# Peptides against a protein of PDB entry 5HB3, part 29

Target 1, 150 residues: chain A of PDB entry 5HB3
Amino acid sequence: RQMQDRCMSEYNQRIRNAPEGSIDPFRMACYKIIGRCDLSNRSLDGLQTDVNDWIWLQFNLARETDRSLELAGESYGLAELQASIREIGLKHFPKTAAEDTNGSFGMFFYLQILAGMFEQAIAYLYPFSYVDAVHFAIALTYYGLLRPVD

## One batch from the design tools (peptide; aimed at target 1 S40 S43 W54 K91)

Design b1_p21_2_s2 (made by RFdiffusion4, then SolubleMPNN; from b1_p21_2, 17 letters changed)
Fold by OpenDDE base, seed 4:
Structure b1_p21_2_s2 (fold): chain B 150 residues (1-150), chain A 21 residues (1-21)
Amino acid sequence: as target 1 above (150 residues)
Amino acid sequence: SREREHNLLAELFEKDLEKLK
């Protein structure tokens, strides 16, 4: 809490007083993650990031367990992240094997799995790779993450 | 805001895909 308060204070001060582009992007990231500052902006400007970085950030921002303790007026949880991933999937990823020209289906499957969208992930993977979908379904069921269909 | 996020993510995806080629 103390660290969070400090981050929020510094964030507010810097965004008001610092010249544009003068703030260390890593510091800004710290303010975002630790201070929960400006959660409406879920991107990190000025940093070289990849998909793993993005998803890591989203998970850090999506703190369901800490909602009651958050000072921010915004609430962003796993449900919102999942909704975002669904929307991204609809827009940017292939729906069928015939649409898959670059093998990107695996990436969307991966994102869905990370976001806990297990049923949807398996359903999505099935038309691309039946064998893999079945294997993952079995594994997820074994670990209690997927409810078996009767 | 959401649209910008989606576009950013799409860009990241493309970069990752390029690395796999």
Scores: peptide ipSAE 0.134, ipTM 0.744, DockQ to the pose 0.767
OpenDDE base, seeds 1, 2, 3, 5: peptide ipSAE 0.122, 0.044, 0.119, 0.034; ipTM 0.736, 0.628, 0.732, 0.558

Design b1_p21_2_s3 (made by RFdiffusion4, then SolubleMPNN; from b1_p21_2, 14 letters changed)
Fold by OpenDDE base, seed 5:
Structure b1_p21_2_s3 (fold): chain B 150 residues (1-150), chain A 21 residues (1-21)
Amino acid sequence: as target 1 above (150 residues)
Amino acid sequence: SREKEHEELAKLYEETLKKLE
């Protein structure tokens, strides 16, 4: 699209000609989101953001496109996002209630739900809150989102 | 790059918690 092409053109021009750190962070964010420029860098360091902003950005940057048409390293879809969420979980979130000191299990549950990892989310939640896990399982089943476990 | 991204998320999470206090 024309808009995307303009963004890429401007981005390339600015990164080559502008002094380091002189580009407006908001403009850079626009280039990244709309123009899909420099997708290898998925952070917005020049902006004050939180977890909600992060996850929003990840979803906006994640696209299901033909990998054959994308440059190496620029392809990032739902599968890659889910993989990232799994890895984040393994590294940064409690595996059991005994490991939970900050109540952070809810955040990981939230991330898994957003990423469409419903079965895994329920399985994860179960040891922390049986009642909540059952309730969510019922709801997800009702909406046809929960699949039987093999 | 993914590792850095994960660390950024963790950092953002901690910062978010601080804002809620």
Scores: peptide ipSAE 0.116, ipTM 0.739, DockQ to the pose 0.764
OpenDDE base, seeds 1, 2, 3, 4: peptide ipSAE 0.100, 0.047, 0.031, 0.145; ipTM 0.723, 0.648, 0.602, 0.759; seed 4 fails the geometry check

Design b1_p21_2_s4 (made by RFdiffusion4, then SolubleMPNN; from b1_p21_2, 15 letters changed)
Fold by OpenDDE base, seed 2:
Structure b1_p21_2_s4 (fold): chain B 150 residues (1-150), chain A 21 residues (1-21)
Amino acid sequence: as target 1 above (150 residues)
Amino acid sequence: SREEQHERLAKLLEEDLEKLK
């Protein structure tokens, strides 16, 4: 708690006193991730990031819902991330093989797997690649991550 | 906001897809 308070103090001081663009974006990222500063802004400004960085950040910033007392703002946990991925999937990814013009189905499958949406990921992949869906289903079942329907 | 995050992700996805081409 003392370390977190110090991080917040340093973060606030730098935001207020430092000229725009003078702050090391990596340092700011550390304050955000480790210090949990300014969690309302879930982006790393000044850094070139990709989808992997984005999803990693969302996971790190996500907290288990049970510690609701510490966050004065909107709680963002795994459930909210999963909901976001679902919504993004509905808007930006093909639903059927016929709609797949760019081969982007694999990316959505990947995001679902990372978010722990294993059943949904397999169900989504199945119409695009039967063989791959079966292989992943077997693997996920082996590791106890997929709940087979009796 | 949630909408801003979706827009950011959409942009990142588009960029990644373009890189794969």
Scores: peptide ipSAE 0.170, ipTM 0.753, DockQ to the pose 0.676
OpenDDE base, seeds 1, 3, 4, 5: peptide ipSAE 0.168, 0.167, 0.170, 0.169; ipTM 0.753, 0.751, 0.752, 0.753

Design b1_p21_3 (made by RFdiffusion4)
Pose (drawn by RFdiffusion4):
Structure b1_p21_3 (pose): chain A 150 residues (1-150), chain P 21 residues (1-21)
Amino acid sequence: as target 1 above (150 residues)
Amino acid sequence: SNEEALQDEFWRLYQEHLEKE
């Protein structure tokens, strides 16, 4: 309780609202991770990072809490992470094979798998490659990670 | 607004990653 309050306040007063270009980029990153500061802007600004770093951060900052009482601020768990993966799908990735030329649909399928969006990930992949979709579904069903129809 | 900026950042990084391959 104490550390979260001190760390959150310290980050807002002495880092976010501090002179720009003065605070080490990695230090700001360490505070965002350790204290989960500013869950509204989950980016790694000022660092030479790639898409995998961004993806990692989304999960790194995600935490699951019992659905019984409030958290300090807004919650960020698997549910909110999935909602974010969904909108990235509509905005940046195709749904039909005609919309894809470079083979990028695989990235969105990969994202949905990471987020545990198994039903949606298989349904998304089938139009691009039914063979792979069929077998990935077999792999998931074997471990019980695919909700079948009654 | 922040969520759209995150999505744009993800897409920018993804395009740069493809260019480096």

Design b1_p21_3_s1 (made by RFdiffusion4, then SolubleMPNN; from b1_p21_3, 16 letters changed)
Fold by OpenDDE base, seed 4:
Structure b1_p21_3_s1 (fold): chain B 150 residues (1-150), chain A 21 residues (1-21)
Amino acid sequence: as target 1 above (150 residues)
Amino acid sequence: SSREKEHELLHKLFLEQQKKL
C-alpha cells in the first residue's frame, strides 16, 4: 500500500511537471502496474512491445483487487479485460475458417482462455477445429472450469 | 476511443508477430 501510494504520488507529480516525453517509459510502466495509475490508458508508449508484452500487461492490470480497496476511482478488472477481448475478436480475428488466412484463430482462442472465457473460447474454436474444441471442452470440464450443458 | 487505439495496437502487434512466424 505504501508503495502504491508513492507510485501514485510520483506519477501525479511527473505528469504535471515533467516535459512531454521526458519520463522514462519503464518508470511509467511501473507506475501503471504497481500504482495502477491511469488505467484508462493501457498502452506503454515509448516501449518496444510485442503481443506477449501486451498480454502480460493486460492481465497484470486486470487484477481482481477488491474494488473497495482501490483508492483509484477507476477499477479495471477481469470483466473489463474480457469485454476488450470480445471487442478485439469481433474486429480483428476471423469468425470463420474461410476468413482465417494466417491461422490467427489460435491466438484469439488463447486470449479467451487466459481471460477465463472458456465457453466462448470453445464455441469460437469449434468451427476452426472440431477435434481441438472437443478436447479442450473435456479438459476444461474435468477441471471444473466449463459447466457442462445439461 | 482509448479502447479503439488499444485494439488497433494489438492488431498491429499480432500482424508483426505473424510476420516473424
Scores: peptide ipSAE 0.241, ipTM 0.822, DockQ to the pose 0.776
OpenDDE base, seeds 1, 2, 3, 5: peptide ipSAE 0.235, 0.225, 0.224, 0.229; ipTM 0.818, 0.814, 0.815, 0.816

Design b1_p21_3_s2 (made by RFdiffusion4, then SolubleMPNN; from b1_p21_3, 13 letters changed)
Fold by OpenDDE base, seed 5:
Structure b1_p21_3_s2 (fold): chain B 150 residues (1-150), chain A 21 residues (1-21)
Amino acid sequence: as target 1 above (150 residues)
Amino acid sequence: SSRQKEHDRLAELYQESLAKQ
């Protein structure tokens, strides 16, 4: 708690006192990730990032819904992340093989797997690749991650 | 919304990744 409070204080001081763009992006990232500062902005500005960095950040910024009365903002946990991924899928990823021009279905499958959306991931993959969907379903079942439908 | 911004960011990052391949 003391470290977090210190990080928040330093973050606030730097935002107020430093000219825009003068703060080291890596330092800002540390304040965001470790200090949980300014979580309304879930991106790392000034850093070259990819999809893997994005998803890693979202997981790290997601809190277990411990009812800590952190006042104003909706707690962003795993459920909210899963909801976000679902919405992203509906807007930006193909729903059917006929809509897939770039083979992007694999990325959405990957994101769903990372988010623990195993049943949905398999269901999504099935119309694109039956064989792959079955193989993943078997593997996930073997590791106890997929509930067999009776 | 902040949420929509993140969705757009992911889409952007994905498109960038495809362009680098």
Scores: peptide ipSAE 0.190, ipTM 0.776, DockQ to the pose 0.766
OpenDDE base, seeds 1, 2, 3, 4: peptide ipSAE 0.186, 0.183, 0.178, 0.189; ipTM 0.773, 0.771, 0.770, 0.776

Design b1_p21_3_s3 (made by RFdiffusion4, then SolubleMPNN; from b1_p21_3, 12 letters changed)
Fold by OpenDDE base, seed 4:
Structure b1_p21_3_s3 (fold): chain B 150 residues (1-150), chain A 21 residues (1-21)
Amino acid sequence: as target 1 above (150 residues)
Amino acid sequence: SAREAEHDRLAELYEKTLEKL
């Protein structure tokens, strides 16, 4: 809590007083992750990031903390991340095998799995790879992560 | 929206990642 408060204080001070681009991007990232500052802006400017970095950041920001404990910060949980991933999928990923030119369906499947969207992930994968979808469904069910439709 | 911009950024990252594969 003390560290978080300090991060928020420093973040606010730097945003107000520092010229644009003068703040170390890594430090800014720390303020976002630890201080949960400005969670509406999940992009880290000035850092060369890849998809793995992006996902890592989203998961770190999407804490399943009791909203009651996040008194000082914006609430960003798994539900918001899942909503974001869904929106990304609708805009940027193929919906059918016929639309898949680059094999990107696997990435979207992966994102959904990471975000705990298991049912949706399997449903999405099914038209692209029936065999893989079935195997994942079995595995997820075995571990109690997939809720079979009654 | 800021959210849309983030989604577009992610899409760009995916494309770059796919190009490297």
Scores: peptide ipSAE 0.140, ipTM 0.737, DockQ to the pose 0.774
OpenDDE base, seeds 1, 2, 3, 5: peptide ipSAE 0.128, 0.124, 0.133, 0.139; ipTM 0.726, 0.724, 0.733, 0.735

Design b1_p21_3_s4 (made by RFdiffusion4, then SolubleMPNN; from b1_p21_3, 14 letters changed)
Fold by OpenDDE base, seed 4:
Structure b1_p21_3_s4 (fold): chain B 150 residues (1-150), chain A 21 residues (1-21)
Amino acid sequence: as target 1 above (150 residues)
Amino acid sequence: SSREKEHEQLKKLYEESLKKL
């Protein structure tokens, strides 16, 4: 808590006093991750990131902190991340095998799995790869992550 | 929206990642 409060204080001070672009992007990332500062803006400007970095950030930001301790008026949890991933999928990923020109379906499947959207992930994968969808469904069921439809 | 910008960023990151494969 002391570290978070310190990060928030430093973040607020720097945003108010620092010229645009003068803040180290890594430091800004630390303020977001540790201090949960400005969670409405989940982009890390000025960093060379890849998709793995993006998803890692989203998961760190979506950590269920005890809501009682969230001083920030905006709660960003797993549900919000899942909603975001769903929206991304609808806009930017293929819905059918015929639309898949670059094999991007696997990435969206991966994102859904990481976000705990297991039922949706399997349903999405099924038309692209029946065999893989069944295998993942079995595995997820075995680990108690997929509820079998009775 | 901030979310739309995030989605566009993710798309760009993915496209860039595909170019590196």
Scores: peptide ipSAE 0.134, ipTM 0.748, DockQ to the pose 0.816
OpenDDE base, seeds 1, 2, 3, 5: peptide ipSAE 0.129, 0.117, 0.041, 0.131; ipTM 0.742, 0.734, 0.624, 0.744

Design b1_p21_4 (made by RFdiffusion4)
Pose (drawn by RFdiffusion4):
Structure b1_p21_4 (pose): chain A 150 residues (1-150), chain P 21 residues (1-21)
Amino acid sequence: as target 1 above (150 residues)
Amino acid sequence: AVLERDADEFGRLYEETLEAL
C-alpha cells in the first residue's frame, strides 16, 4: 500500500511532469513496470524497441484480481488485454486471403493465441490456412483449451 | 482513447520491424 502510493505519486510529480529529456528513458520504463504506473499508456517511449517489446509490456503489466472488489485506479487484466488485441485486429490486419499478400495474418493469429483468444484465433486463421487451423485446434482441444459447441 | 494509442504504437513498431527484415 505504501510503496504503490509513493511510487505512483513519485512518477507523476518527479518524472512525468519533470523536465523533458532529463530523466533516463530506461528509468521511466523501470517505474512503469515495477509500479505499474500509467496503465493508460503502455508504451516504451525513448527506447530502441520492436513489436515484441510492445507485446511483452502489455502482458507484463497485466494482472488478474478476484472479481469481487475494486483496485486502485482502473483494472488491467487479461480481459482488457484481449479487448486491445481485438481492435488492433480490425485496424491493422486483414480478415480475408484477398486482403493479405505478405503473410502477416500470422502475426494477429499469434497475438490472439498469446492472449488466450483460442476460439477467435482458430476462426480467424481458417480462411488463410484451413490445414493449420484444423491441427492447431486439435492441439488445443487435446489440452482442453477450446470451447466446443454442444 | 487507450485502445487507439495501443493500436498506433503497435502499428508503428510492427511496420518498423518489417522494414528491418

Design b1_p21_4_s1 (made by RFdiffusion4, then SolubleMPNN; from b1_p21_4, 8 letters changed)
Fold by OpenDDE base, seed 2:
Structure b1_p21_4_s1 (fold): chain B 150 residues (1-150), chain A 21 residues (1-21)
Amino acid sequence: as target 1 above (150 residues)
Amino acid sequence: SKLERDSEVFGKLYEETLKKL
C-alpha cells in the first residue's frame, strides 16, 4: 500500500510537472503496474511490445478484488478485461470456420480461456475443431470450470 | 471507448505478430 501510494504520488507529480512524453516508458510501466496509475490507458507507449506483452499487461492490471476496495480512482477488473476480449473477438477474429483464412481462431480461444470465459471459449472453438472443443469441455467439466447443460 | 482502444491496440499488435510468422 505504501509503495502504491508513493507511485501514485510520483506519477501525479510528474504528469503535472513534466512535459508531455518526457516520462521514461519503463518508469511509466512501473507506475501502471505497481501504482495502478492511469488505468484508462493500458498501453505501454514508447516500448516495443508484442501481443504477448499486451496479454500479460492486461491480466496483470486486472484485479478480482471488489471495486470498493480499490484505492485507485480507476478500476480495472476481470469483468472489464472480459468485455475487452469480447470486443476483440468481434473485431479481429473469425466467427465461423468459413471466415477463418489465417487459422487465428486458436488465439481467440486462448484469450477466452485465460479470461475464464470457458463456456464461450468452448462454444467458439466447436465449429473450428469439434474434437478439441469436446476435449476441453470434458476437461473443464472435470475441474468444475464448465457447467454441463441440463 | 476504452473497449475500442483496447481492441485497436490488440489488433495492431496481433497483425504485427501474424506478419512475423
Scores: peptide ipSAE 0.510, ipTM 0.920, DockQ to the pose 0.817
OpenDDE base, seeds 1, 3, 4, 5: peptide ipSAE 0.505, 0.506, 0.505, 0.511; ipTM 0.919, 0.918, 0.918, 0.919; seed 5 fails the geometry check

Design b1_p21_4_s2 (made by RFdiffusion4, then SolubleMPNN; from b1_p21_4, 11 letters changed)
Fold by OpenDDE base, seed 1:
Structure b1_p21_4_s2 (fold): chain B 150 residues (1-150), chain A 21 residues (1-21)
Amino acid sequence: as target 1 above (150 residues)
Amino acid sequence: SSRERDSEVFGKLYEESLLKK
């Protein structure tokens, strides 16, 4: 808590006193992740990142916190992340096997699984790979993460 | 290749993140 408060204080001071983009990108990352500052910016500007880093960031930004207690005045939880993943899916991932040109459907399936969107993930995977969808469905059901159809 | 695919996917995801900024 103390660290978060300090991050918020420093972030606010720097935003007011420094030109935009002049702050060290690693420091900005710390303010974002630890201080929960500027959560509307879902990227790490000025840093070399890949898809794994991006995924890691999104889930670390997602916090289960009471919105009334959010220090930054910005709330970003699992629900917001799930909404973002849905939007990303609609815009950037194939909806049918016919639209799949590079096999990227697996990444969207993966994102949905990570976000706990199990039913949606299986439903999405099914038309691309029946066998894989069935196997995952069995596994998820076994662990109580998927409701079986009666 | 898998790397090329991942890079392409990342590009789209990153762009989406920028749009929300």
Scores: peptide ipSAE 0.237, ipTM 0.799, DockQ to the pose 0.085
OpenDDE base, seeds 2, 3, 4, 5: peptide ipSAE 0.204, 0.103, 0.106, 0.192; ipTM 0.778, 0.696, 0.697, 0.771

Design b1_p21_4_s3 (made by RFdiffusion4, then SolubleMPNN; from b1_p21_4, 10 letters changed)
Fold by OpenDDE base, seed 2:
Structure b1_p21_4_s3 (fold): chain B 150 residues (1-150), chain A 21 residues (1-21)
Amino acid sequence: as target 1 above (150 residues)
Amino acid sequence: SSLERDSKRFGELYEKALAAK
């Protein structure tokens, strides 16, 4: 907490004293991850990143904590992440097997699983890979992560 | 919105990843 408070203080000071976009991207990343600063921008502009880096960042920024305890007033939790994943699915991934042109369905399934969207993930995977969907459903049910429907 | 920004950024990165394969 002390480190977070220091990060917030430093971030605020820099924002006030530095031109927009002049903060070192690495430092900005630290302020975001540790200090929870300016979570409205989660792209880490100025750093060379790939899709895996993006995924890592989103899930690390997501907190399952009481929002009232966050000093920054900005909240980014699992719900917000899940909303982001849903939006990504709508815009960038096939809705049905018939729409699949490049086999990208697995990536969206993966994102949904990571985000704890188990029922949706299985439902999504089913038309693309029946066997895999069933196997995953069995496993998730066994661990109590999927509620079976009669 | 933040959702739009996230989606856009993901899309850019994902397309880049696909192109690299």
Scores: peptide ipSAE 0.562, ipTM 0.928, DockQ to the pose 0.851
OpenDDE base, seeds 1, 3, 4, 5: peptide ipSAE 0.557, 0.558, 0.556, 0.561; ipTM 0.927, 0.927, 0.927, 0.927

Design b1_p21_4_s4 (made by RFdiffusion4, then SolubleMPNN; from b1_p21_4, 11 letters changed)
Fold by OpenDDE base, seed 3:
Structure b1_p21_4_s4 (fold): chain B 150 residues (1-150), chain A 21 residues (1-21)
Amino acid sequence: as target 1 above (150 residues)
Amino acid sequence: SSKQRDTDVFGELYEKDLAAK
């Protein structure tokens, strides 16, 4: 918390005093990752990033801590990330096998699994590969991550 | 919203990744 407060104060000072775009992008990344500054923008502007970098960043920023432990306006948890992944699925990924033109269903399945959206992930995978869906369902159930049918 | 921005950023990056392969 002390480190976060110091990072936030320094971040705000630099934003006010520095010309637009003059702050080192790597320094800005440190303010986001370590100081959790300006989490309303969960991207690293000025850096060349890919999807893997985006995934890494989102899961590092998504804290499972109580919002009361963070500064006002800087709360971002797994629930918010899960909501974003749902929206990503609706917008960018096939909903049925008939819509799948490039085999991208696996990426969305992967995102859901990473986010702990196990039931939704299995349900999504089933129409694309029922065999794989069943195998994952068995494994997830064994480890207590999937609720068994009563 | 921040959620919409996340979705847009992901989409842009993902499309670039697909185009690069």
Scores: peptide ipSAE 0.464, ipTM 0.904, DockQ to the pose 0.853
OpenDDE base, seeds 1, 2, 4, 5: peptide ipSAE 0.035, 0.034, 0.033, 0.036; ipTM 0.599, 0.606, 0.564, 0.570; seed 1 fails the geometry check

Design b1_p21_5 (made by RFdiffusion4)
Pose (drawn by RFdiffusion4):
Structure b1_p21_5 (pose): chain A 150 residues (1-150), chain P 21 residues (1-21)
Amino acid sequence: as target 1 above (150 residues)
Amino acid sequence: TAAFEEFLTELYENLTAEDQS
């Protein structure tokens, strides 16, 4: 309780609202991770990072809590992470094979799998490659990670 | 392969420029 309060406040007063270009970029990153500071802006600004670093951060900052009482600030768990993966799908990725030329649909399928969006990931992939979708569904069903129809 | 790598770079730039709140 103490550390979270000190760390959150320290980050707001002496880093976010501090002179720009003065604070080490990695240090700000270490605070965002360790203290989960500013869950509203989950980016690695000031660092040479790629899409995999961004993805990693989304999961790294995610935490699951019992759905019984409040958290300090706004919650960020798997549910919120999935909601974020969904909007990225509508904005940046195609739904039909006609919209895809480079083979990028695989990236969104990969994102949905990481987020545990198994039903949605398989349904998304089938139009691009029914063969792979059929077999990935078999792999998931075998371990019990695909909700079937009654 | 190169076109896919370019797409990943554009995707990263777009994702970091978007409102995540």

Design b1_p21_5_s1 (made by RFdiffusion4, then SolubleMPNN; from b1_p21_5, 12 letters changed)
Fold by OpenDDE base, seed 5:
Structure b1_p21_5_s1 (fold): chain B 150 residues (1-150), chain A 21 residues (1-21)
Amino acid sequence: as target 1 above (150 residues)
Amino acid sequence: SEELEKFKKELLKALMSEDQS
């Protein structure tokens, strides 16, 4: 799109000509979201954001695009997002119920569900809440999202 | 809970720091 091309052009111009840290954070956000510029940095610096904003950004940046058509020269799709979520889980979330001190397991479950990692999400939830895991498994199966294991 | 909110804030900080590294 014309807008994307313009964003890329403006981004490239500004990163070359503007002093570091002088770029308007809101403008930078626009370049990132619309222009898909600098996808290696998936955060919005200089803005007051919360974890929900971060989540929103990740999913908006994660697009199924042909790598050959990606103007930014970088591909970031669902697979990359799923990999990132897996890494986040390993680093920041409890692996077992015994490790859970703040009840954050539900948030990681939620992230996995959003990313379409249904089997992994259910498997993760099971040791924390058997009943909930079963309920979600039934629901996901009903909608054809969970692959039943024979 | 307050503890969960604290966790969310710390998580965000960690995620942003990792992304910039």
Scores: peptide ipSAE 0.389, ipTM 0.873, DockQ to the pose 0.597
OpenDDE base, seeds 1, 2, 3, 4: peptide ipSAE 0.380, 0.383, 0.384, 0.385; ipTM 0.870, 0.871, 0.871, 0.873

Design b1_p21_5_s2 (made by RFdiffusion4, then SolubleMPNN; from b1_p21_5, 11 letters changed)
Fold by OpenDDE base, seed 2:
Parts: structure tokens; sequence; C-alpha cells
Structure b1_p21_5_s2 (fold): chain B 150 residues (1-150), chain A 21 residues (1-21)
């Protein structure tokens, strides 16, 4: 708690008082990840990141912290992440095999799986790759992660 | 490999744009 408070204080002080471009982006990233500062902004400005970094960041920020323990009043959990992934899927990923020009469906499937959206992931994959969807469905069912829809 | 990297970049841009919205 003391460390978190310190991180928040330092983060806020630097954002407000530091000249533009003088802030170490790695340090700011640490404050965001460890201190959970400014969770409304889930981007790492000033860092060269890739899609894997983005994914990693989202999942690290989406902690199932008991809302009661989040001092910052900003709750960002798995549910919010899942909602974001759904929105991203609707806007940026192909909905049908006919729309798939770049083979990006696999990435969206992967994001859904990572987010625990198993039923939606399988449903999404099915029109693109029937065989793969069935295989994943069997596996997920075996591990009790997929509820068979009656 | 280059094609895959380009797809990843485009995807990242799309993801980041959505997060900012």
Amino acid sequence: as target 1 above (150 residues)
Amino acid sequence: DAALEEIKKQLLQALMSEDQS
C-alpha cells in the first residue's frame, strides 16, 4: 500500500510538472503496471511496442482486484477487458471467411481465448476453420472451460 | 516474415486506436 501510494504520487507529480519529453517512458510504464496509475490510459506512450506487448499490458492491468481494495477508484478488470476485446473484434476483425483478406481471424481467436471468452472464441473460429474449432471445443470441454450450450 | 510483421503492425494500430476511443 505504501509503495502504491508512492508510485501514484510520483506518477502524478511527473505528469504535471515534468517538461514534455523529459519523462522516462520506462519509468512511467513501471508506475502504470506496478502502481496501477492512470488505468484509463492503457497505452505506453514513448515506447516502441508490438501487439504482444499490448496484449501483455492489457492482461496485467486487468487484475481481479477486489474493487474494495483499489484505492484509485478506477476498476479495470477482466470483464472490462473482455468488453474491449469484443468491441475490437467488431470493428477490426473479419466476421466471416469472405471478409478475411489478411488471415487476421486467428489473432482475434487468440485474444478471445486469452481473455477466457471460450464460447465466443469457438463460435468465431467455426466459420473460418471448422476442424480447428471442433478440436479446440473438444479440448476446452475436456478441461471444463467450455459449457456445452444445450 | 515481412508480411506477418506488417499485419501485426496494422493490428497493433487498430488495437491502440480502439483503446483510446
Scores: peptide ipSAE 0.149, ipTM 0.772, DockQ to the pose 0.559
OpenDDE base, seeds 1, 3, 4, 5: peptide ipSAE 0.148, 0.070, 0.071, 0.072; ipTM 0.773, 0.693, 0.689, 0.696

Design b1_p21_5_s3 (made by RFdiffusion4, then SolubleMPNN; from b1_p21_5, 14 letters changed)
Fold by OpenDDE base, seed 2:
Structure b1_p21_5_s3 (fold): chain B 150 residues (1-150), chain A 21 residues (1-21)
Amino acid sequence: as target 1 above (150 residues)
Amino acid sequence: SSELEKFKEQLLKELQSMDQS
């Protein structure tokens, strides 16, 4: 808590006083990841990142914490991540096999799996690849991760 | 595929824009 408060103080000071683009991107990343600073902006400006980096960041920022222990503006949990993934899916990924032009359905399936959205992931995958959907359904059921009935 | 990679790049840009909103 003391560390977080210090990080927030330093972060706010730098944001207000530093020239635009003068803050080291890696330091900024540390403030976000370790210090939980400014989680409303989950982009790492100034860093060359890819989609895998984005995924990694989202999961690291998505902490299951008691909101009472964090500043309201700095709380970001699994539920928020799942909501974001749902939104991403609606906007950027094919909803049916007929809409799939680039084979990106697998990526959305992957995102849902990572986020623990197993039922939704399987349901999504099924029309694209029956065999794969069945495969994952069996596996997830075996490990007690899939709820067959909603 | 190259098209998939392009998609990933565009997606990342969109995701970053969403995170900043």
Scores: peptide ipSAE 0.223, ipTM 0.799, DockQ to the pose 0.657
OpenDDE base, seeds 1, 3, 4, 5: peptide ipSAE 0.207, 0.200, 0.203, 0.211; ipTM 0.776, 0.773, 0.774, 0.790

